# Peptides against a protein of PDB entry 5OK6: the designs that were tried, part 2

Target 1, 215 residues: chain A of PDB entry 5OK6
Amino acid sequence: ELPGLDSQWRQIENGESGRERPLRAGESWFLVEKHWYKQWEAYVQGGDQDSSTFPGCINNATLFQDEINWRLKEGLVEGEDYVLLPAAAWHYLVSWYGLEHGQPPIERKVIELPNIQKVEVYPVELLLVRHNDLGKSHTVQFSHTDSIGLVLRTARERFLVEPQEDTRLWAKNSEGSLDRLYDTHITVLDAALETGQLIIMETRKKDGTWPSAQL

## One batch from the design tools (peptide; made by RFdiffusion4, then SolubleMPNN; aimed at target 1 N132 P211; its pose is not in this set)

Design b1_p28_1_s4
Fold by OpenDDE base, seed 3:
Structure b1_p28_1_s4 (fold): chain B 215 residues (1-215), chain A 28 residues (1-28)
Amino acid sequence: as target 1 above (215 residues)
Amino acid sequence: EEEKRRKELEEKEEKEKIEELLKKNSAA
């Protein structure tokens, strides 16, 4: 059941769980397409529930690059293309108006960067491969705050590496050369890893030698 | 300083070797 227009406005904009609430690390926020949100604002501010300004269901179609992987378009700007809502506010809007059939919610996490909290709209998408089979990649999303150790563990898991097998990572840089990721305690951000970057996992041989060292 | 230079050389050699390995594996 739709609450009164004033109640909707208060819950979404001015409530403790509203759009303007402080960001907290680890919380989920959701993207809402800007035009829909503005239509909703006009509807609830108009004071007439029977108004032709009814926004209909939430439709984020314009934010997606594709409907297969539901990837966001590149270069979307907060306040221009979308608004960010905390989970509670998002769930209220979805409950009241619905979400376009088949569209997933665009959920993102608040991350803590040095001296700032930010909703990470664009996690880093890495292409994980093994040194011996570059044609079989696993595309995996990581937070900028994730450690290289997590990237390594994730690569090991995806490639079913046994616990007793040693592995190390190489990142292909923009020049096409490989940089070894020696420190697994630094973050994806610290390592300056970027979306689309190829990460090569080298697995140590049973004889204790690295594949690269035998050349 | 010598240890640093040795390490830098080892890292360079490892880099060259992995790059060669990947070239060989991509051509296969």
Scores: peptide ipSAE 0.462, ipTM 0.880, DockQ to the pose 0.141
OpenDDE base, seeds 1, 2, 4, 5: peptide ipSAE 0.457, 0.461, 0.454, 0.449; ipTM 0.877, 0.878, 0.877, 0.875

Design b1_p28_7_s1
Fold by OpenDDE base, seed 3:
Structure b1_p28_7_s1 (fold): chain B 215 residues (1-215), chain A 28 residues (1-28)
Amino acid sequence: as target 1 above (215 residues)
Amino acid sequence: SAAAAAASAAALAPNADALLAQQALMNA
């Protein structure tokens, strides 16, 4: 059953726990399509529960580029295309109005950047490959705040690299050359890795030599 | 909006030979 309109407004727009809640790193936030949210605002502010302004179920269809992978369209802007809600507020709205059938929630994480917390709407999607088989890629999403070490560990896991095998990463740059990722403690952001970028995992040979040293 | 980049160029080596990638492509 729908709560009273004033109660809905207070739950969702509450500055302490609602939409205006401070961002905290690691927390989940959810995208809501802007027009739906504005319709909801109009409904709850109108004071009539039977109003023609009833927003219906949440429908984020316009935010998706496809219904297969449920990828977001590129270039979406907060406040223009969508509103961000903390998990509690999102779950309230879903419980009250429902979510469009078959449509997944658009969950994103708050990340800590040097001077700001931000909901990471677009994580970095990297193409992980082995140095000896570039044709077999694993596409994996990473946060901009993830370390290169995590990228390396993830690559090792995806390619079933044995613990005793030594590996290192190369990034294919825009010029088509390979930049070695020496420091594994820096972030994906610090390394300026981008979505769609090819990351090559090199495995050390049994003789202790690196394949790249023979080039 | 994308995250603000704070590049650490010191963590990247100069370009390795693209031959590593080319060899992988030829062997795939």
Scores: peptide ipSAE 0.028, ipTM 0.543, DockQ to the pose 0.084
OpenDDE base, seeds 1, 2, 4, 5: peptide ipSAE 0.023, 0.026, 0.020, 0.023; ipTM 0.538, 0.520, 0.548, 0.555; seed 2 fails the geometry check

Design b1_p28_8_s3
Fold by OpenDDE base, seed 3:
Structure b1_p28_8_s3 (fold): chain B 215 residues (1-215), chain A 28 residues (1-28)
Amino acid sequence: as target 1 above (215 residues)
Amino acid sequence: DELDKKLAEIAEEEEKEREEEEEEEEEE
């Protein structure tokens, strides 16, 4: 059942779970397409439930690049293309208006950067490969706050590397050379890893040598 | 390109070493 228009406005805009609430690390926030959100604002501010300003179901189609992988378009701007809502506010809007059939929710996490909390709209997509089979890539999303150690563990898991096998990572840089990721305690952000970057997992040989020692 | 060649050379050498190890294990 749809709440009264004033109740909707208070719950989404001015409530303890409203869009203006403080960000907290690890919380889920959701993207809502800006034109839909503005139509909803106009509807609830108009005070007439029978108004022609009814927004209909939430439709985020314009935010997606593709309907296969549900990737966001690049270069989307908060406040221009979308609005961020806390999980509670998002779930209220979906319960009241519905979400377009077949569209996934655009869930994102609040991350803690050195001086700010931010909703990470664009996590880093890395291309994970083995040194001996560059043709078989695994695309995996990481937070900028994830450690290189997590990237390495994820690569080992995806490639079914045995616990006794030693592995290390290399990043292909913009010049086409390989930079070794020596420190596994630094973040993806600190390592300056970017979306679409190739990350090569090297496995140590049984003789205790590294394949890259022949390079 | 140059990297892909070097990595292919490594992969070919690793496959050869593995074939040699498998042949030695079958002869014992």
Scores: peptide ipSAE 0.025, ipTM 0.442, DockQ to the pose 0.883
OpenDDE base, seeds 1, 2, 4, 5: peptide ipSAE 0.023, 0.025, 0.022, 0.024; ipTM 0.463, 0.472, 0.458, 0.467

## One batch from the design tools (peptide; made by RFdiffusion4, then SolubleMPNN; aimed at target 1 D179; its pose is not in this set)

Design b1_p29_4_s4
Fold by OpenDDE base, seed 4:
Structure b1_p29_4_s4 (fold): chain B 215 residues (1-215), chain A 29 residues (1-29)
Amino acid sequence: as target 1 above (215 residues)
Amino acid sequence: SAAAAAAAARAAARKAKAEAKLQELLASA
């Protein structure tokens, strides 16, 4: 059921719980296509529920570059291409107007950067592989603020590595060189890892040697 | 050694790249 227009405006735009609320690390926010949002604004500000300015279902199609993995287009800009809403506001809008059938919500997390919170619209998609089978990759999204340790743990989990097995990571550079990710305490950002980058998990041999040392 | 020099160069490049990405993130939403 659609609430009154003023109620809609207050719930979505309220500074305490709405679009303008402070960011908190770990919270989920959602992207809404800008044109739709502006149409909604016009509708609720118009004062006539029967207005021809009714926005219809939320449709974020123009934000996606593909409808298979539902990846966002690169270079999207807040305020120009989309609006960010906190989870509560997003869920209200979806409840009131619906979301285009088959289209997933665009959920993103608030991350903690040095001295500021941001909604991370573009997390890093890494290609996780084993050293002995580079053709079988697991694409996993990580925050720029995630540690290399988390990347390693995630890789171990995806490849079903036993707890007693030792593993380490390599990052493949664009020029083909490999760099060891020695420090597992630094972040994905600090390691300068980027979307599409191959991350190789090496497993220590039973004899205590590393495969890479034998090459 | 040449290998050590190359490794150092890559480390410097990664640091610069990380700093650039941080600035990008800070400038974004």
Scores: peptide ipSAE 0.571, ipTM 0.907, DockQ to the pose 0.831
OpenDDE base, seeds 1, 2, 3, 5: peptide ipSAE 0.567, 0.565, 0.556, 0.558; ipTM 0.907, 0.905, 0.897, 0.898

Design b1_p29_5_s3
Fold by OpenDDE base, seed 2:
Structure b1_p29_5_s3 (fold): chain B 215 residues (1-215), chain A 29 residues (1-29)
Amino acid sequence: as target 1 above (215 residues)
Amino acid sequence: SAAAAAQAAYLSLTIAAVNRAAAAAAARA
């Protein structure tokens, strides 16, 4: 059952626990399609629960580029295309109005950048390959705040590299050449890695030499 | 250096192979 309209407004828009509350690193936030949210605002601000302005089920269809993998469209803008809600507020709305059948929630994490917290709407999807089998890839999502070391560990795990094998990463740059990712302590952001970028994991040979050191 | 040149050549070939693999994958899709 729907709570009173004023109660809905206070729970969702409350500055301490609602949409306007401070971001905290590691917390989950959810995207709500802007048109639906505006319809909801009109409904609760209208003061009539029987109004024709009833928003119906939450429908984020316009935010997705596909309904198979449920990937977001590129270039979505907060406040224009969607609204961000804390987990509690999102769950309230879902409980009150429902979510369109078959649609997954759009959950994102707050990350901490050097001077600001933000909801990371677009994690980086990297294309991981091995130097000796370029036709077999793994697409893996990373936060901009993840270290290159994590990318390397993830690549090792996905390709079932033995613990005793030594590996290193190369990134295909915008010029079409390969840059070695020497520093594993810097972040994906610091390395300027982007979605769709190819990352090559090189495995050291048993003789102690690297494949890239020879033709 | 000769070592740097060899490394660059190897990487260039790797890039070419990646591009071919990507093209082949796209053709199968």
Scores: peptide ipSAE 0.067, ipTM 0.619, DockQ to the pose 0.069
OpenDDE base, seeds 1, 3, 4, 5: peptide ipSAE 0.048, 0.062, 0.050, 0.037; ipTM 0.623, 0.634, 0.629, 0.596; seeds 4, 5 fail the geometry check

Design b1_p29_7_s4
Fold by OpenDDE base, seed 1:
Structure b1_p29_7_s4 (fold): chain B 215 residues (1-215), chain A 29 residues (1-29)
Amino acid sequence: as target 1 above (215 residues)
Amino acid sequence: SAADEELAALKAAAKAAKAARRAAAAAAA
């Protein structure tokens, strides 16, 4: 059942718990297509629940590049293409109006930058591979603020590397050269890793040598 | 937004730092 229009507006737009609430690192926020949101605003501000301005179910279709991987289009702009809502507000809207059938929510995390918090709409998508099988990639999303250590641990987990096995990472550059990721404490951002970049996990041989050292 | 600008600046700085490291390594070789 839909709450009253004024109640909806207060719940979603209230600066304490709604759209304008402060960002908190690690929290989930959700994207809502701008036109739908504006239609909703017009509906609830109109004061007539039976108005023809009823927004219908949330439909973020225009934000997606495709309906297979549900990746966002590049270059989307907050306030122009979408509105960000905290999890609570998003879930209220979904409960009231529904979400387009088969369409996943667009959930994003708040990250802490040096001077500001940001909802990370575009995390870094890395292609993880093993040095001995470059044809089998695991695509994994990482925050810009995630450490290289996390990338390595994630790679080890995906490739079922045993705890006793020693591993290290290489980043493939666009020119084809490989850069070793020596410092595992720096972030994905600091390492200048980019979406679509191939990250090669090298496993130390039983003889104690590295495969790359024999090249 | 200010956040977008900061992220963009950080990305640019990271790229520049990477380039500098690569250049230094090439010069030392």
Scores: peptide ipSAE 0.648, ipTM 0.930, DockQ to the pose 0.948
OpenDDE base, seeds 2, 3, 4, 5: peptide ipSAE 0.638, 0.642, 0.644, 0.648; ipTM 0.927, 0.929, 0.928, 0.930; seed 5 fails the geometry check

## One batch from the design tools (peptide; made by RFdiffusion4, then SolubleMPNN; aimed at target 1 N173 S177 Y182 Q214; its pose is not in this set)

Design b1_p30_2_s1
Fold by OpenDDE base, seed 1:
Structure b1_p30_2_s1 (fold): chain B 215 residues (1-215), chain A 30 residues (1-30)
Amino acid sequence: as target 1 above (215 residues)
Amino acid sequence: MDSLLEWYQAASAAAQAATAAAVAAAAAAE
């Protein structure tokens, strides 16, 4: 059931728990298409629940580049293309108005960057491969705040590398050459890794030598 | 292949194509 218009406004826009609440690392926030949200604002501010300004179901269709993988369009801008809502506010809106049939929610996490919290709308998608078998590639999403160590562990897991096997990472750079990711303690952000970037996991040979030793 | 460089050189074109395809299908591949 739809609550009163003023109650809706307070619930969603309230600075303590609504759209303006502080960001906290690890929390989920959701994207709402801006035009829908503005329509909702007009509706609840109008004071007439029977108004023709009723926004209908939430429809984020314009934010997606495809309806198969439900990937976001590139270059979307907060406040221009979408509004961010905390989980509670999102769930209220969905319960009141519904979500367009078949559309998934656009859930994103708050990450901790140096001196700022941010909703990570575009995590980094890396293409993981082994140095000796291109056919087993995996695309994996990482946060900018994830360590290179996590990328390495994830690669090891995806490729079913045994614990006793030693591995290391290379990244294909913009110049087309390979750069070693020596420091596993730095983040994906610090390493300047980008979506679509090829990451190669090298496995040490049984004789203790590296395949790349002849480079 | 035993050589990383040889593998990379041999598979470079294929890797570029695979990268594009993988990015497009990333959500399904996760």
Scores: peptide ipSAE 0.051, ipTM 0.604, DockQ to the pose 0.129
OpenDDE base, seeds 2, 3, 4, 5: peptide ipSAE 0.028, 0.021, 0.046, 0.025; ipTM 0.478, 0.553, 0.578, 0.470; seed 5 fails the geometry check

Design b1_p30_6_s4
Fold by OpenDDE base, seed 5:
Structure b1_p30_6_s4 (fold): chain B 215 residues (1-215), chain A 30 residues (1-30)
Amino acid sequence: as target 1 above (215 residues)
Amino acid sequence: AAAAAARAAADRAAMGPLTWEQIEQTFAEA
């Protein structure tokens, strides 16, 4: 059953556990379509539970690019297209109003960037390939805060590279050339890697030479 | 942060202009 309207407002909008609570790295937050949220606000602020302003089920359909992979549309803006709620608040709203049938929640993580916490709405999707099979990409999602070292380890794992094999990464740049990722301690953000970017894992030859030595 | 950005910039500058065909050929011959 729905709580009282004032109780709903206090539960969702409060600064300690609701929408206004501080971001903490590693926490899950959820996207709610802006118009639905505004309708909910109007409903609970109206003071009449039987009001025609009842928001109905949460429906984030307009945030999705497709209903197959449930990818978000590009260029969505917080406060314009959606609001962010902490997990507890999201689950309350879902329990009270429901979520549109078959529609997944849009869960995102808080990340720590230099001088700011942010909900990472758009993690980076990289296309990982091996140097000897450039046509076979594996899409893997990374945080902007992940290190190049993690990208390399992930590539090694995905391609079943043996521990004794030496590997390194190249990024295909916008000019169609390769940028070698020498420093594995920098982040995906620092390396300016972008979604859809091709990342080549090069494996050292048995003779100790690198395939790229002829570049 | 500045050092990381500088390193990333250095990594980007390390390779001269290459065509994708050259890249594919180089890695295919390996």
Scores: peptide ipSAE 0.273, ipTM 0.782, DockQ to the pose 0.441
OpenDDE base, seeds 1, 2, 3, 4: peptide ipSAE 0.208, 0.188, 0.119, 0.238; ipTM 0.667, 0.736, 0.735, 0.758

